Peptides against a protein of PDB entry 2YKT. Designs and how they scored, part 141

Target 1, 231 residues: chain A of PDB entry 2YKT
Amino acid sequence: SRSEEMHRLTENVYKTIMEQFNPSLRNFIAMGKNYEKALAGVTYAAKGYFDALVKMGELASESQGSKELGDVLFQMAEVHRQIQNQLEEMLKSFHNELLTQLEQKVELDSRYLSAALKKYQTEQRSKGDALDKCQAELKKLRKKSQGSKNPQKYSDKELQYIDAISNKQGELENYVSDGYKTALTEERRRFCFLVEKQCAVAKNSAAYHSKGKELLAQKLPLWQQACADPS

## One batch from the design tools (peptide; made by RFdiffusion4, then SolubleMPNN)

Design b2_p17_6_s3 (from b2_p17_6, 9 letters changed)
Fold by OpenDDE base, seed 5:
Structure b2_p17_6_s3 (fold): chain B 231 residues (1-231), chain A 17 residues (1-17)
Amino acid sequence: as target 1 above (231 residues)
Amino acid sequence: SEDEFLKEQRKRLEEEL
């Protein structure tokens, strides 16, 4: 029936969230944490590299013929520091605005969805059983009427069961329909949240890339000319 | 009740969204 098919669809939405979406989201969070750790490692390693570059700049500054190159090397290290500061801000946003929030929600969601599905199933079954009972009683009544010398005695009761069946059928259909809409809304809300948080991260990432591009574009011509100038 | 639990969980999820 239409109601049975819609019921199956509703259950499948909840099952998809619990068995596919949530586990995949947990994996996404785990991969995000690995990515964050790697980027933090890059930041740390880069600090050591550019600290060593500063040391080379100090040696140049102490020389008689390469003093100006010392300033260039210091500028290179400083530009890198500014770029890395922007990266660190992006990573903070990545952690706090995406990973932490997704992790909190996915943990809360497991119990919620289980309870929501159970509630829906219980109520759907209750309405279905009530309908089946009325249908069974009508069938019994009709059998009794066929064996009776006075079938007219059961006519009013037959009409009552027919009306009850029609009403219960309508209630079941409405309940399942509303349940399906609710389930789809729950699914969509989870995807929308992921998209919105990813957009925020993307905005901060864009700021990081823009800052790096701007700083390097400004300074690189100066650095490239430094060795061509007389000491 | 189960209904109260669901309402509370929904509220928590919505507040964090």
Scores: peptide ipSAE 0.022, ipTM 0.561, DockQ to the pose 0.543
Fold by OpenDDE base, seed 3:
Structure b2_p17_6_s3 (fold): chain B 231 residues (1-231), chain A 17 residues (1-17)
Amino acid sequence: as target 1 above (231 residues)
Amino acid sequence: SEDEFLKEQRKRLEEEL
């Protein structure tokens, strides 16, 4: 029946969230943590490189003919430091605004969805059983009427059961339909939450990239000229 | 070391929650 098919679709939505979406989201979080770790590793390695650059700047500052180049090398290292600071701010946002919040939600969601599905199934079954009972009673009544010498005696009761069946069938169909819409809404809100959190990450990432671009664009011409005209 | 640095960074981020 239409109601049975829609019931199966509703259950399938919950099943998809629990068995596909949530596990995939957990994996996404894990990959995010791995990415965060890798970026921290880049920061560590970069620090060593630019610390060594500072050492070269110190040597230049101690020289007789290259003193001004020491300042250039120091500026290069300082710009790197500022870029790395911006990266760290991005990573804080990435961790706190996306990973942590997604992790908190996914951990709570299994119990919530299980309870929601169980509630839906219980009520759906209750309405279905009530409908089946009325249909069974009508069938019994019709059998009794067919064997009776006075079938007219049962006519009012038959109409009552027909009306009850129609009403209960409508209620069941409406309930299952609403259940399906609710399930789809539950799925959609989870994707929307992911999109919104990823948008926040994207904004912070854009800030990191823009800061790097502006700092380097400002200083690079100065650095490029440093060897052409000694001070 | 790199491992110590990574551990400290993770700890810092977790503390900021």
Scores: peptide ipSAE 0.015, ipTM 0.394, DockQ to the pose 0.022
Fold by OpenDDE base, seed 1:
Structure b2_p17_6_s3 (fold): chain B 231 residues (1-231), chain A 17 residues (1-17)
Amino acid sequence: as target 1 above (231 residues)
Amino acid sequence: SEDEFLKEQRKRLEEEL
């Protein structure tokens, strides 16, 4: 029946969240932590490289013929420092606004969804059983009426069961329909949360890239000219 | 597949709701 099919779909939504979405989200969080760690490693390694560049700048500043190139090398290191600061801000947001929040949500969700599904199943079954009972009683009544010398005695009761069956059928269909809408809303809410948090990460990433582009665009022409203009 | 069938049925029901 339509109600049975919709019931199966409703259960499938909850099961998909619990068995597919949540495990995948846990994996996503784990991969995010790995990515964060790798970027932190890049930042650390870059610091050593540009610290060494500063040392080269110091040597140039002490030279007789390359003093101005010392300033260039210092500027290169400073621009790098500023870019790395922007990256660190992005990483902080990535950790605090995405990973931590997703981790909190996914840990809380298992108990909630299990309870929600169980509640739905219990109520759906209750309504279904009540319907089945009424149908069975009607069938029993009809058999009794058919064997009776006075079938009219049972006519009012038959009508009552028919009405009850109709009402219970409608109630079951409405409940399952609402249950399905609720389940879809629960699924959508989880995807929306992920999208919103990822948007914040994207915004911060854009700021990092923009700052880097700005700083390099400003200084690179000067650095390129430094060797062509000896002191 | 059963999964594909369920997905299609979901879509149909969503349009009716």
Scores: peptide ipSAE 0.009, ipTM 0.395, DockQ to the pose 0.034
Fold by OpenDDE base, seed 2:
Structure b2_p17_6_s3 (fold): chain B 231 residues (1-231), chain A 17 residues (1-17)
Amino acid sequence: as target 1 above (231 residues)
Amino acid sequence: SEDEFLKEQRKRLEEEL
């Protein structure tokens, strides 16, 4: 029946969230944590590299003929420091605005969805059972009427059951329909949450890239000329 | 929009039923 099919669809939405979406989201979070760790590793390694560059700048500054190149090397290291600071801010956002929040949501969601599905199933069954009961009673009444010498005695009751069946059928259909809409809304809400959190991270990532581009664009021409224009 | 999405899903359901 239409109601049965819609019921199956409703259950499938909840199952898809619990069995497909949430596990995939957990994997996404795990991959994000791995990515974060790698970026933190890059950050640390980069510090060592540019600290070594500063040492080279110190040596240049101590020389008689390359003093100005010392300043260039120091500037390179300083630009790196500024870029790195921006990266660290991006990483904080990545952790706090995306990973942590998604992790919190996914941990809470399993119980919530299970309860929501169970509630829906219980109520759907209750309404279905009530409908079935009325249908069964009508059938019994009709059998009794057919065997009776006075069928008119049961006419009013028959009409009452017909009306009750119609009302209960409508109620069941409406309930299942609303349940399906609710389930779809729950699914969409979860995707929207993911998109919103990813947008926040993307914004901070854009800021990191913009800062890096700006700083390098400003300084690179100067650095490129340093060797061409000896003092 | 969310409403449009739900309307579309409803339409699909109606077509399948």
Scores: peptide ipSAE 0.013, ipTM 0.441, DockQ to the pose 0.035

Design b2_p17_6_s4 (from b2_p17_6, 11 letters changed)
Fold by OpenDDE base, seed 3:
Structure b2_p17_6_s4 (fold): chain B 231 residues (1-231), chain A 17 residues (1-17)
Amino acid sequence: as target 1 above (231 residues)
Amino acid sequence: SEDEFLKKQQQELDEEL
């Protein structure tokens, strides 16, 4: 029946969230943590490289003929430090505003969805059973009427069961339809949350890239001229 | 109750979403 098909669709939405979306989200969080760790590793490795660059700047500053190039090398290292500070801020936000929040939600969601599905199934079954009962009673009544010398005696009761069946069928169809819409809304909400958190990540990433671009654009022309314009 | 649990969980989810 239409109601049975819609019921199966509703259950499949909940099943998809629990068995596909939530596990995939957990994996996404894990991959995010790995990405964060790798970026922290890059920051650490970069510190060693630019500390070594500072050492080269110190040597230049100690020289008689290359003293001004020492300042250039120090500026290069300082710009890197500022870029890395911006990256660390981005990573902090990435951790606190995305990973932690997603992790909290996915843990709570398993219990919620299980309970929501169970409630829906229980109420759907209850309405279905009530409908089946009325249909069965109507069938019994019709059999009794066919064997009776006075079939008219049962006409009012037959009409009452027909009306009850119609009402219960409509109620069941509406309930299942609303259940399906609710399930789809639950699914959409979860994707929307993910999109919103990724928008925050994108904003933070844009800030990091902008800061790097600005600092390098400001200083790079000066550095490129340093060897051509000895002081 | 199951309904109270669902309401609480829904609220928690809505606050985080």
Scores: peptide ipSAE 0.037, ipTM 0.732, DockQ to the pose 0.549; fails the geometry check
Fold by OpenDDE base, seed 2:
Structure b2_p17_6_s4 (fold): chain B 231 residues (1-231), chain A 17 residues (1-17)
Amino acid sequence: as target 1 above (231 residues)
Amino acid sequence: SEDEFLKKQQQELDEEL
């Protein structure tokens, strides 16, 4: 029936969230944590590299013929420090605004979805059972009427059961339809939350890339000319 | 209520069967 089909669709939405979306989201979070760890590793390794560059700058500054190149090397290291600071800010956002919040949501969602589905199923079954009961009673009444010497005695009761069945059928259909809309809304809400949090990360990532581009674009021409200029 | 009515009708039906 239409109501049975809609009921199956509703249950399938909840099932998809619980068995496909949430596990995939947990994997997404795990992959994000791996990415964060790798970027933290880059940060640490980069520090060592540019600290070594500073040492080269110190040696240049102590030389008689390359003193000005010391300043260039120091500037290179300083620009790196600024870029790295921006990366760290991005990583904080990535952790706090995306990963942590998604992790909190996905952890809470299992209980919520189970309860929501159970509530829907319980009420759907209750309405279905009530309908089935009315249908069964009408059938009994009709059998009794057919065997009676006075069938007219049951005519009013038959009409009342027919009306009750119609009302309960309509109520069940409406409930299941609303249940399906609710389930789809729950699914959409989860995707929207993911999109919104990813947008926040994207914004901060853009700031990191912009800062790096800006600083390097400003300084690189100067550094490229440094060896051509006499001391 | 409708449910109360149906319950009453069921009881009456069961008593007559």
Scores: peptide ipSAE 0.022, ipTM 0.601, DockQ to the pose 0.015; fails the geometry check
Fold by OpenDDE base, seed 4:
Structure b2_p17_6_s4 (fold): chain B 231 residues (1-231), chain A 17 residues (1-17)
Amino acid sequence: as target 1 above (231 residues)
Amino acid sequence: SEDEFLKKQQQELDEEL
C-alpha cells in the first residue's frame, strides 16, 4: 500500500542517518583530528627551522660586512612568528568550533535517532494494528450477515466499521507522511550543521592566508633588495 | 475514542454470536 511504502522510506531515512551518515561523520572527525595533529607538527617543525634562521641572523649581525643582513633574517623569522600565531588561532577555532562540536553532537545523536525511530515505529504499528483490527471485525460482521436470515440487522454496524476504517486509514497515512517529512528534515539538518561548521573553518582559514599574504607582501620587496645594496 | 468505539462494537458483536 501507499502507507506501507512510505513507512519503508521513512525507516530507510533513519537507517541511512544511523548506519551511513553518523559513521561517516565519525570518520570525518577522526580525519580532522589527524589533520590538526599534522598542522601542529608543522608548527613545531617550523619553529625549529626559523630558530635556526635566527642563529644565522645572529652570525650576520656579528660580521663586519653583513650586519644589515642580520636584521633581514630576524625580520623573516618575526614575520614567520606572526603568521604562525595566526595559524594557531585558526587551529584553535578548527578544534573548538568544528571538531569538538561535531564529536559531541554525533555521540548524542546515536541515542536520539534510535529513540526517535523506535517511537515512530511503535506509533506506526499501533495505528496499523488498530486499522487491521477494524478490517478484521468488518470481515467477521459481513460473514455473519451472509449467514443470517436477517442481513439488514447488521447494516448499521457495517457502516460504522467502514467509517472507522476510513478514519484510521487516514490517520495512518497522515502519520506516516508526517513521519517521512520529519525524517528528511532531520537528515537535512545534520548536513546543514556540517556545512555551517565547515564555513566557519573556511573563514578562519581565509583569515590565516590573508594575514600571511599581507605580511609577506609588505616585507618581501625589502628582503629582495638587501643584497643589492651593500653597506 | 476510536479504540473505545471499536471495543464497544466488538462486545456487541460477541454478545450476538
Scores: peptide ipSAE 0.011, ipTM 0.337, DockQ to the pose 0.015
Fold by OpenDDE base, seed 5:
Structure b2_p17_6_s4 (fold): chain B 231 residues (1-231), chain A 17 residues (1-17)
Amino acid sequence: as target 1 above (231 residues)
Amino acid sequence: SEDEFLKKQQQELDEEL
């Protein structure tokens, strides 16, 4: 029936969130934490590399004929420091505005969804059972009427059961329809939250990339010319 | 009740967002 199909669809939405979405979200969070850790590792390794570059700049500054190249090497290291500061701000946002908030939600969600599904199933079954009972009683009444010498005796009761069945069928269909809309809203809310938090991270990532591009575009022509213009 | 539990859980989820 239409109500049975809609019921199946409703249950499938809840099952998809619990069995597919939430596990996938946990994996996404885990991969995010791994990525954050790797970026922190890159940051540390880069610091060592650019500290070594500063040492080369110090040697250039102490040399005859290469003194101005010392300033170039120091500028390269300073640009790296500024880019790194912007990366750290992006990583803070990545951690606090996406990973932590998703982790908090996904841990609470399993219990909530289980209870919500159970409530829906209990009420759906209750309404379905009440409908089935009325249909069964009407069928019994009709069998009695066919075997009776006075079928008119059962006419009023037959009408009452027909009305009750129609009302209960309508109530069941409405309840299942509303249940399906509610389930879809629950699913959409979770995807929307993920999208919104990822947008916040993307804004901070864009700021990091823009700052790096700006600083390098400003300085790179100067650095490229430094060896062509000896003192 | 189950309804009170669901409301509380929903509120907690919404407050953490």
Scores: peptide ipSAE 0.032, ipTM 0.689, DockQ to the pose 0.406; fails the geometry check

Design b2_p17_7_s1 (from b2_p17_7, 8 letters changed)
Fold by OpenDDE base, seed 1:
Structure b2_p17_7_s1 (fold): chain B 231 residues (1-231), chain A 17 residues (1-17)
Amino acid sequence: as target 1 above (231 residues)
Amino acid sequence: SELEELEEEIKKIEEKK
């Protein structure tokens, strides 16, 4: 029946979220944590490299003929520091606004969806059973009427059952239809949340890249000519 | 927050069982 088909569709939406979406989201979070760790590692390794560059700048500053190049090397290290600060800010946002929030939601969601599905199933079954009962009673009544010497005795009851069946069928169909819409909305809001959080990450990432580009573009011409200038 | 709302909804559904 139409209602049975819609019911199956509704259940399948919930099952897809629980069995496909949520596990995939957990994996996504895990991959995000790995990515965060790697970026933190890059930051740490870069610090060591540019600290060593500063040491080279110190040596230049102590020289008789290369003092100005010491300042250049220090500037290079300072620009790096500023870029790294921006990266750290991005990483904090990535952790706090994306990963943590997704993790909290996915942990609670299994319980929520299970409860929601169960509630839907219980009510759907209740309405279905009530309909089946009315249909069964009508069938019994018709059998009685066919065997009776006075079938007109049952005519009013037959009409009542027909009306009841029609009403209950309509109620069931509406309930299942609403259930399906609700399930689809539940699915959509989860994807929307993910998209919104990724947009925030993208904005922060853009800021990081912009800052780096700006700083390097400003200083690079100066650094490129430093060796051509007399000491 | 959205998380708090979700927790409340879970509680409501579980209490009705």
Scores: peptide ipSAE 0.027, ipTM 0.578, DockQ to the pose 0.098
Fold by OpenDDE base, seed 3:
Structure b2_p17_7_s1 (fold): chain B 231 residues (1-231), chain A 17 residues (1-17)
Amino acid sequence: as target 1 above (231 residues)
Amino acid sequence: SELEELEEEIKKIEEKK
């Protein structure tokens, strides 16, 4: 029947969220943590590289003919330090505003979806059983009427069952239809939440890239001229 | 927050179950 088909579709939406979306989201979070760790590793490795650059700057500063180049090398290291600081701030936001929140949400969602699905199934079954009961009673009544010498005795009751069946059928169809819409809305809101959180990541990433671009654009022309200038 | 709202929704559904 139409209601049975719609019921199956509704259950399949919940099943897809529980068995496909949520596990995939957990994996996404895990991959995010790995990415965070790798970027932290980059920051650490960069520190070693630019500390070594500072050492070269110190040597230049100790020289008689290259002192000004020491300052240039120090500035180069400092700008990169500032860029790395911006990356660290981005990573903090990435952890606190994305990963932690997603992890908390997906954990709670398993319980929520189970409860929501069970509630829907219970009510759907209840309405279905009530409909089946009325249909069964009408069938029994018609059998009695067929064997009776006074069939008109049952006519009013037959009409009552017919009306009840019609009403219950409509109620069941509406309930299942609304259930399907609700399930689709639940699915959509989860994707929307992911998109919104990823937008925050994009904004933080943009800020990181902008800071790097600004700092380097400001200083690079100066550094490029350093060797051409007399000491 | 959205997390708080989710917790409230869970509570409501579980109470009606």
Scores: peptide ipSAE 0.025, ipTM 0.609, DockQ to the pose 0.102
Fold by OpenDDE base, seed 4:
Structure b2_p17_7_s1 (fold): chain B 231 residues (1-231), chain A 17 residues (1-17)
Amino acid sequence: as target 1 above (231 residues)
Amino acid sequence: SELEELEEEIKKIEEKK
């Protein structure tokens, strides 16, 4: 029947979220944590590299003929520090605004979806059973009427059951239809949430790249001329 | 927060079960 097909579709949406989307989201979070760790590793490694560059700058500053190059090397390290600070801010946002929130949400969502599906199934079954009962009673009544010497005695009851069946059928169809719409909305909401959170990450990433570009564009011409113009 | 709202929704569903 139409209602049975719609019911199956509704259950399949919930199952897809629970069995495909949520596990995939957990994997996404895990991959995000790995990415965060790698970027933190880059930060640490970069610190060591630029600390070593500062040491080279110190040596230049102590030299007789390369003092001005010491300042250049220090500026290079300072610009790196500023860029790195921006990266750290991005990483904090990535952790707090994306990973942590998704992790908390996906854990709660498992319980939510299970409860929502069970509630839907219980109510759907209840309505279905009530309909089946009315249909069975109508069949019994019709059998009694066929065997009776006075079939008209059962006519009013037959009409009542027919009306009840019609009403219960309509209620079931509406309930299942609304259930399907709700399930699709739940699925869409989860994808939208992911997109929105990823947009925030993209904005933070853009800010990091912009800051780096600005700082380097400002200083790089000066650094490039440092060796050509001995002072 | 969205998480708090979700928790409340879960509670409502579980209470009606």
Scores: peptide ipSAE 0.025, ipTM 0.566, DockQ to the pose 0.101
Fold by OpenDDE base, seed 2:
Structure b2_p17_7_s1 (fold): chain B 231 residues (1-231), chain A 17 residues (1-17)
Amino acid sequence: as target 1 above (231 residues)
Amino acid sequence: SELEELEEEIKKIEEKK
């Protein structure tokens, strides 16, 4: 029946979220944590590299003929520090605004979805059982009427059951239909949340890249000219 | 927050069990 088909569709939406979406989201979070760790590693390694560059700048500053190149090397290290600070800000956002929030939600969601599905199933079954009972009673009444010497005695009651069946059928169909819409809305909400959080990360990432581009574009011409200029 | 709303919804559903 239409109601049975829609019921199956509704359950399948919940199952898809629970068995496909949520596990995939957990994996996404795990991959995000790995990415964060790798970027933190880059930060640490970069610090060592540019600290060593500063040391080279110090040596240049102590030289008789390369003093100005010391300042250039210091500027290079400073620009890197600023870029790295922006990266760290991006990473904080990535952690706090995306990963943590997704992790909290996905953890709670299993409980939520289980409860929601169970509630839907219980009510759907209750309405279905009530309908089945009414149909069974009508069938029983009709059998009794057919065997009776006075079938007219049961006519009013038969009409009442017919009306009740019609109403219960309609209620069941509406409930299942609403259930399906609700399930689809739940699914959409989860994707929307992911998109919104990813947009926030993208915005912060753009700020990091913009800052780096700006700083390097400003200073690189100066650094490129440094060796051509006499001491 | 959305998280708090979810928690409230969970609570409401569980209370009706």
Scores: peptide ipSAE 0.027, ipTM 0.618, DockQ to the pose 0.100

